# Peptides against a protein of PDB entry 3T6J: the designs that were tried, part 15

Target 1, 375 residues: chain A of PDB entry 3T6J
Amino acid sequence: PIVESYIGFIESYRDPFGSRGEFEGFVAVVNKAMSAKFERLVASAEQLLKELPWPPTFEKDKFLTPDFTSLDVLTFAGSGIPAGINIPNYDDLRQTEGFKNVSLGNVLAVAYATQREKLTFLEEDDKDLYILWKGPSFDVQVGLHELLGHGSGKLFVQDEKGAFNFDQETVINPETGEQIQSWYRSGETWDSKFSTIASSYEECRAESVGLYLCLHPQVLEIFGFEGADAEDVIYVNWLNMVRAGLLALEFYTPEAFNWRQAHMQARFVILRVLLEAGEGLVTITPTTGSDGRPDARVRLDRSKIRSVGKPALERFLRRLQVLKSTGDVAGGRALYEGYATVTDAPPECFLTLRDTVLLRKESRKLIVQPNTRLE
Target 2, 372 residues: chain A of PDB entry 3T6J as posed
Amino acid sequence: PIVESYIGFIESYRDPFGSRGEFEGFVAVVNKAMSAKFERLVASAEQLLKELPWPPTFEKDKFLTPDFTSLDVLTFAGSGIPAGINIPNYDDLRQTEGFKNVSLGNVLAVAYREKLTFLEEDDKDLYILWKGPSFDVQVGLHALLGHGSGKLFVQDEKGAFNFDQETVINPETGEQIQSWYRSGETWDSKFSTIASSYEECRAESVGLYLCLHPQVLEIFGFEGADAEDVIYVNWLNMVRAGLLALEFYTPEAFNWRQAHMQARFVILRVLLEAGEGLVTITPTTGSDGRPDARVRLDRSKIRSVGKPALERFLRRLQVLKSTGDVAGGRALYEGYATVTDAPPECFLTLRDTVLLRKESRKLIVQPNTRLE

## One batch from the design tools (peptide; made by RFdiffusion4, then SolubleMPNN)

Design b1_p8_8_s3 (from b1_p8_8, 4 letters changed)
Fold by OpenDDE base, seed 3:
Structure b1_p8_8_s3 (fold): chain B 375 residues (1-375), chain A 8 residues (1-8)
Amino acid sequence: as target 1 above (375 residues)
Amino acid sequence: AFGSYYFD
């Protein structure tokens, strides 16, 4: 078997400022069959990057072919086990040296073990479809999230010698129609500038890329889905995201006005974006459960994903990227914190919904590290 | 921090 490992100060999710890495490590075995799908995604990455909703001037100057491998993890030492990883976590290195992606396939497989009777907040008509396609949709989402989410976009930089990595005279900000007015100076990084919102903001960008690009027929084809199956995978991926946005409220602390999990905050932001799009795309309805206590239902109108959802997500995703590229912390914070704000304002009443989410909370899954042997 | 994915 092919064994992969890493160890060191890698992920900074536990740092409120997003800078200090947690010491972690893993040992894993390559899943050759699943890796083949991701290799096909890599082969299409250069073309798919062009489908992202920003000008080429906001994308990496040169495409650097990344590595992408599906791994079955044997041991993971850290505070939390991810489903996917993109490293290194430095944008400058990603732009100039490249990056590697991994999907922890057996971690994702744990998500397949969904019991229908415990599945909260979905319409009954969606539950069977959700159970059937949750796993496959995760493979798609993680692949896109890592490779084309974290692996996309350019930071505008002025180096220590005063040279720019972009043409100041010709590059236009697509949101303003003006020349670029801000950039990263020497020594400034994504994390150093965006600080407390950096991790969640980037996760939101990556998740949004996943939702946006999963609509592309080539993506579904790469993963082996076509026809009705492809449409179902798309639907379930989007449905999972809006449901996750509701579930995310568990990780909000009202008393501190803060989020305790970057990815869940990101998913809540996406939910808010899609709710703002209106037109019946997403509906969250408070209900009464069979036990007589508060419940809720999330509905996603499949027919409006492309007509309503995609344009809304496109605009939002472009704004995320432009603000990131230009180092516009004020604009980025205003945008992101605006969508990340949790109030009890009608019609959603998110603080009330949070109580419902907490009431319906299930026990966390226990992930047990496996062993393996040669046969 | 922004190089990982955690599912719900």
Scores: peptide ipSAE 0.104, ipTM 0.855, DockQ to the pose 0.732
Fold by OpenDDE base, seed 2:
Structure b1_p8_8_s3 (fold): chain B 375 residues (1-375), chain A 8 residues (1-8)
Amino acid sequence: as target 1 above (375 residues)
Amino acid sequence: AFGSYYFD
């Protein structure tokens, strides 16, 4: 077997400023069969990057072919085990040197195990479809999230010699119609500028890329889905995201007005964006459970994903990228914190829904380290 | 900082 490992101060999610890495390490075995799917995605990456909703001037100047491998984890040391990883965690290095992606395949496989009777916040008609396609939709989402989410976009930089990595005279900000007015100076990074929102903001961008690009037929074809199956995978991927946005409320602390997990905050933001789109795309309905206690149902109108959801997500995702590229912390913070705000305002009443989420909280899944054997 | 997909 092919063994991969990494070890060091890698992920900074536990740092409030998103800068200091936590010591992490894993040992894993390459899953050759699953890696083949991601290799096909890599082969299409340069073309798929052009489908993202920003001008080429806001994308990497040169495409650098990354590695993408599916791994079966033998041991993982850290505060949490991810489903996918993109490294290095430095945008400048991603632009100039490239990056590597991994999918932790056996972690995903464990996450696919869902009991129908314990599945919360979905309509009964969606449960069987959700159970059937959750796994495949996650493979799509994780692949896109890592490769084309974290692996996309350009930071505008002025180096220590005063040189720009973009043409100041010709590059236009698509949101303002004006020339670029802000950038990263020498020594400034994504994390140093955006600080407390940097991790969650980037996760939100990556998740949004996944939702946006999963609508592209070529993406579904790469993963082996066509026709009705492709549409079901798309539907379940979007449904999972809006459900995750509701579940995310568990990780909000009202008394401190803060989020405890970057990914969950990101998913709540996406839910807010899709709710704002209106037109019946997403509906959250408070209900009463069979036990007589509060419950809720999330509904996604499949027929409105492309007509309502995609345009809303396109506009939002473009704004995320433009603000990131230009180092516009004030604009980025205003946008992101606006959607990340949790209040009890009607019609959603998110603080009340949070109580429902906590009441219906599922048992935390635990991953037990596997072993190997000689055959 | 970035690049980890953490699960629900």
Scores: peptide ipSAE 0.064, ipTM 0.824, DockQ to the pose 0.747
Fold by OpenDDE base, seed 4:
Structure b1_p8_8_s3 (fold): chain B 375 residues (1-375), chain A 8 residues (1-8)
Amino acid sequence: as target 1 above (375 residues)
Amino acid sequence: AFGSYYFD
């Protein structure tokens, strides 16, 4: 078997300032069959990058073909087991030297263990579809999230010699129509500047890229979905995200006004963006369960994903990227924290919904180390 | 941080 591993201070999610890495490591075996889809995604990456809602001047100057491999993890030492990884976590290295992507395929397969009777917050009519397509939609989302999410965009930098990595005279900020007015100085990094929001903000950008690009027919084709199946995968991917945004409330601490999980905060932000889009795209309805206790239902109007959802996400995603590229911490924080606030304001009443989420919390999954054998 | 997609 082809064995891959990594070890070190890698992920900074547990640092409130997003800077200090947690020591982790894994040992995994390459899944050749699943890697083929990701290889096709890599082959299309340069073209798909052009579909992102920012000008080429905000994208990497030179496309560097990354590796993308599906892995079956044998052991993972860390506080959490990811579904996908993009490394290194340094934007300067990503844009100048390249990066590697992995999908932890057998971790993703845990999603297939969802039991219908335990599936919360969905309409009955959506449950079977969700169960059927959750796994496939995760493959799509993770692939896009890592390769074209974390793997996209450029940071504008002035080096120690005063040279810029962009043409100050010609590059225009697409949000303002003006020349670039801010950038990263020598020694400044994404994490050092954006600090407390850096991790969650970047996850939000990556998740948004996944949702946005999964609408592209070429992406679905790469993963082997066409026609009605492709539309179902899209629907379930978006449905999963809005549901995740509701579930995210578990990881909010009202007393401290803080989030305890960066990805879940990101998913809540996306939910807020899609709710703001209005027009009946997303609806969260408090209900009463069969047990007489509070419950809720999330509804996503499939017919409005492209007409309402995509434009809203496009605008939001572009803003995220522009603010990131320009190192505009003030603007970025204002935008992101605005969507990340949790109040009990109508119509959503998120703090009340949080009580419902906690009440309906699923039992903790036990992830155990697998074994492998030759047969 | 940037490096992973995680689900609970």
Scores: peptide ipSAE 0.109, ipTM 0.854, DockQ to the pose 0.698; fails the geometry check
Fold by OpenDDE base, seed 1:
Structure b1_p8_8_s3 (fold): chain B 375 residues (1-375), chain A 8 residues (1-8)
Amino acid sequence: as target 1 above (375 residues)
Amino acid sequence: AFGSYYFD
């Protein structure tokens, strides 16, 4: 088997300022069959990057072909096992040297393993589709999230010599219609500027890229989905995201007004964006469970994903990227914290919904090291 | 860091 590993201070999710890496490491075996799908995605990456809702001037100047591999993890040492990884986490290196993506395939398999009777917050008519397509939709989402999410966008930088990596006279901010008015100075990084929101903000951008690009027929074709299957994968991917946004409330601490998980905060933000879009795209309905206790249902109108959801996500995703590229911390924080705010304001009453989420919380799955043997 | 996807 082909063995891959990494070790070191890599992920900064446990740093409140998003800067200091947690020491972690893994040993994994390459899944050749699944890796082939991701290789096809890599082959289309340069073209798919052009489908993102920002001008080429906000994208990397030169496309660097990344590596993408599906891995079955044997051993993982850390506070949590990711489903996908994009490294390095340094934007300058990503832009100049390239990056590597991995999908931890057997971790995805664990995430997929949900019994129908335990599946919370979905309408009954969605449960079977969700169970059928959750796994495949995860493959799509992780691939897009890592490769085209984390692997996209440019930071506007003035280097130590005063040179800009963009043309100040010709580059236009698509949100304002004006020239670029802010950038990263020498020594400034994404983490140093955006600090407490940096990790979650970037995850939100990456997740949004996944949702946005999964609507592209070429993406679904790469993963082997066509016709009705492709549409079901799209539907389930979006449905999973809005459901995840509700589930995310578990990771909010009202007393401290803080989030404990960057990805879940990101998913809540996306839920808020899609709720704001209105027009019946997403509906969260408080209900009463069979036990007489509070419950809830999330409904996504499939017919409105492209007409309502996509435009809303497009605008939001563009704003995320523009604010990131320009180093506009004030604007970025205002935008992101606005959507990340959890109150009990109607009609959503998110704090009340949080109580429901906590009430319906299931026991956490244990991930155990797999066995290997010589055949 | 920003380079990982975590599920529930």
Scores: peptide ipSAE 0.092, ipTM 0.841, DockQ to the pose 0.711

Design b1_p8_8_s4 (from b1_p8_8, 4 letters changed)
Fold by OpenDDE base, seed 5:
Structure b1_p8_8_s4 (fold): chain B 375 residues (1-375), chain A 8 residues (1-8)
Amino acid sequence: as target 1 above (375 residues)
Amino acid sequence: MFGSYYFD
């Protein structure tokens, strides 16, 4: 078997300021079969990048082909085990040197298993479909998230010599219609500028890329889905995200007005964006469970994903990217924190929903080291 | 960056 490993100070999720890396390490075995799917995605990456909702001037000047491998993890040392990884975590290096992606396949598989009777917050009519396509939809989402999410976008930079990596006279900000007015200076990074929101903001961008691009037929084809199956994968991917946005409330601490998990905050933000789109796209309905206690149902109208959801997400995702590219921390923070705010204001009453989420919380899963054998 | 997809 092909063995891969990594070790070092890599992810900064445990740093409140998103700057200091946690020491992590893993040993894994390459899953050749699943890696082949991601290789196909990589082969299409340059073309798919053009489908993202920002001008080419806001995308990397040169596409650098990354590695993308599915890994079965034998051991992982760290505070949390991810489903996917994109490294390095420096956008400048991603632009100039390239990047690597991995999917932790056996970790991802743990998330696939859901018992129908324990599946919370979904309509009964969606449960079987959700169970069937959750795994496949995760594969799609993780692939897009890592490769085309984290792997996309350009930072506008002025180097130490005063040179710009963009044409100041011709590049136009698509949100303002004006020339670029802000950029990263020498020594400034994504994390250093956006600080407390950097991790969650970037995860939100990456998740949004996943949702947005999963609508593209070529993406589903790469993963082997066609026709009705492809549509079901799309639906379940979006449904999973809006459900995740509700579940995310577990990770909000009202007393401290803070989020404890960057990805969950990101998913809540996406939920808020899709709720704001209105038109019956997403509905969260408080209910009463069979036990007589509070419950809730999330509904996603699949017929409105493309007509209502996609445009809303497109606008939001473009704004995220433009603000990131230009280093507009004030604008970025205003946008992101606006959607990340949790109140009990009607109609959603998110703090009340949080109580429901906590009430319906499942037991935490334990991940143990797998065994391997030769057959 | 790493993705956490445990939201079931």
Scores: peptide ipSAE 0.086, ipTM 0.791, DockQ to the pose 0.504; fails the geometry check
Fold by OpenDDE base, seed 3:
Structure b1_p8_8_s4 (fold): chain B 375 residues (1-375), chain A 8 residues (1-8)
Amino acid sequence: as target 1 above (375 residues)
Amino acid sequence: MFGSYYFD
């Protein structure tokens, strides 16, 4: 078997300022079959990057072919186990040196074991479809999230010599119609500028890329889905995201006005964006469960994903990227914190919904590290 | 960076 590993101060999710890495490590075995799908995705990456909703001037100047491998984790030492990884965690290095992606396949497989009777907040008509396609949709989402999410976009930089990595005279901000007015100075990084929102903001961008690009037929073909199956995978991927946005409320602490999980905050933000799109795309309905206690249902209108959802996500995703590229912390914070705010305002009444989410919370799964053997 | 997809 092919063995992969890493060790060191890698991820900064436990640092409130997103700067200090947690010491972690893993040992994993390559899943050759799934890795082949990701290799096909890599082969299409340069073309798929052009489908992202920002001008080429906001994308990396040179495409650097990354590695992408599916891994079955044997051991993972850290505070949390991810579904996917994109490294290094420095945008400047990603732009100039390249990056590596991994999908932790057997971690994703744990999510597949959800029993129908334990599925919360879904319509009955969606449950069987959700169970069937949750796994495959996760593979698609993680692949896009890592490769084309974290692996996309350009930071505008002025180096220590005063040189810009963009043409100040010709590059136009697509949101303002004006020339670029802000950038990263020497020594400034994504994390140093955006600090407390940096991790969640970037995760939100990456998740949004996944949702946006999963609509592309070529992506589904790469993963082996065609026709009705492809449409079902798309639907379940979007459905999972809006459901996740509701579930995310568990990780909000009202008393501290803070989020305890960057990815969950990101998913809530996406839910808010899609709710704002209106037109019946997403509906959250408080209900009464069979036990007579509060419950809720999330509905996603499949027929409106492309007509309503995609344009809304496109606009939002472009704004995220433009603000990131230009180092516009004020604008970025205003945008992101606006969507990340949790209140009890109607019609959603998210604080009330949070109580429902907590009431319906299932016990956290215990992740047990596997053994492997030669036969 | 890494993605977490645990919702339970």
Scores: peptide ipSAE 0.047, ipTM 0.809, DockQ to the pose 0.471; fails the geometry check
Fold by OpenDDE base, seed 4:
Structure b1_p8_8_s4 (fold): chain B 375 residues (1-375), chain A 8 residues (1-8)
Amino acid sequence: as target 1 above (375 residues)
Amino acid sequence: MFGSYYFD
């Protein structure tokens, strides 16, 4: 078998300032069949990057063909096991030297093993559909998240010699209509500038890219979905995200006004964006469970994903990218923290919903290291 | 960076 591994101080999610890496390592075996699917996505990456809602001037100057491999993890040493990885984590290296993507296929499979009776916060009519398409939709989301999420966008930089990596006279900020007013100075990085919001902000951008691009017919075709199946995959992917945004409340500590998990904070932000879009796109309804205790239902109107959801996400995603590219920490923080606030304000009453989420919390899965054999 | 899809 083809074996891949990595080891080192890689992910900074556990650092409140997003700077210090946690020591992590894995050993995995390449899944050739699934890797072939991701290679098709890579083959379309250059074109799909153009579908993202920012000008080419905010995208990498030169497309660097990345690697994308599906891996079956044999051992993973770290505080958490990801579904996908994009490395290196330095944006400057990503745009100048390239990057590598991996999907942890057998880790994704763990997420697929959901018991219907334990599936919270969905309508009964959505549960079977969700169970059916959760796996396939995750493949789509992870692929897009890593390759075109983390793998997209440009940082505007002034180097130590004073040279810019963009034309100051011609590049226009699409949000302001003005020339670029801010950038990264020599020695400044994404994490050093955006600090406490950097990890979650970037995850939010990557997740948003996944939702946005999964609407593109070419993406669904690459993953082998057409017609009604493609629409169901889209629906379940979006439904999963809005549900995840509700579940994310578990990872918020009201007393400290603090988020304990970057990805969950990101998913909550996306939920807030889609709720703000209104028009009945997303509805969270408090209910009473069969046990007489609080429950809730998340509803997503599939007919409004393209008409209401996509435009809202487009605007939000563009803003995320523009603020990231320009190193506008003040603007980025204002935007992101605005959506990341958790209050008990009507109509959502998120703090009350958090109590419901905690009440309905299922036991965490115990992830056990696998073995492999020849038969 | 990585994506985590463990929601429970």
Scores: peptide ipSAE 0.047, ipTM 0.810, DockQ to the pose 0.461
Fold by OpenDDE base, seed 1:
Structure b1_p8_8_s4 (fold): chain B 375 residues (1-375), chain A 8 residues (1-8)
Amino acid sequence: as target 1 above (375 residues)
Amino acid sequence: MFGSYYFD
């Protein structure tokens, strides 16, 4: 087998300031079959990057072909096991040297193992479809999230010599119509500037890229989906995201006004964006369960994904990128924290919904190290 | 960066 591993201070999710890495390590075996799908995605990456809703001036100057591998994890040491990884976490290195992507395939498989009777917050009519396509949709989402999410976008920088990595006279901010007014100075990084929101903000951007690009037929073709299957994968991917946004409330601490998980905060933000889009795209309905206790249902109107959802996500995603590129911390924080705010205001009453989420919480899945055999 | 965590 082909074995891959990493070890060291890698991810900063445990640092409230997003700067200090947690010591992590894994040993994994390459899944060749799934890796081949991701290699096809890599082959299309340069073209797909052009489909993102920002000008080329906000994208990397040069495309650097990354590596993408699907891994079956044998052992993982850390506070949590990710579904995918994009490294290094240093933006300068990503832009100049390249990056590596991995999908932890067997970790994803654990996430797929939801029994129908335990599947919360979905309409009955969606459950079978969700169960059928959750796995495939996750493969698509993770691939896009890592490769084209984390792997996309440019930071505007002035180096230590005063040189800019962009043309100040010609580059236009698509949100303002004006020249670029802010950038990263020498020594400033994404994490240092955006600090407490950096990790979650970036995850939100990456998740949004996944949702946005999964609508592209070429993406679905790469993963082997066509026709009705492709549409179902899209639907389930979006449905999963809005459901995840509701589930995310578990990870909010009202008393401290903080989030305990960056990815879940990101998913809640996306839910808020899609709710704001209105027009019946997403509906969360409080209900009463068979036990007489509070429950809820999330509905996503499939017919409005492209007409309502895509434009809303496009605008939001562009704003995320522009604010990131320009180092506009004030604007970025205002935008992101605005959507990340959890109140009990109508119509959503998110704090009340949080109580429902907690009430319906099931036992956490235990991930156990597998046994492997050579034949 | 870590990819998405998925919880049921």
Scores: peptide ipSAE 0.080, ipTM 0.784, DockQ to the pose 0.536

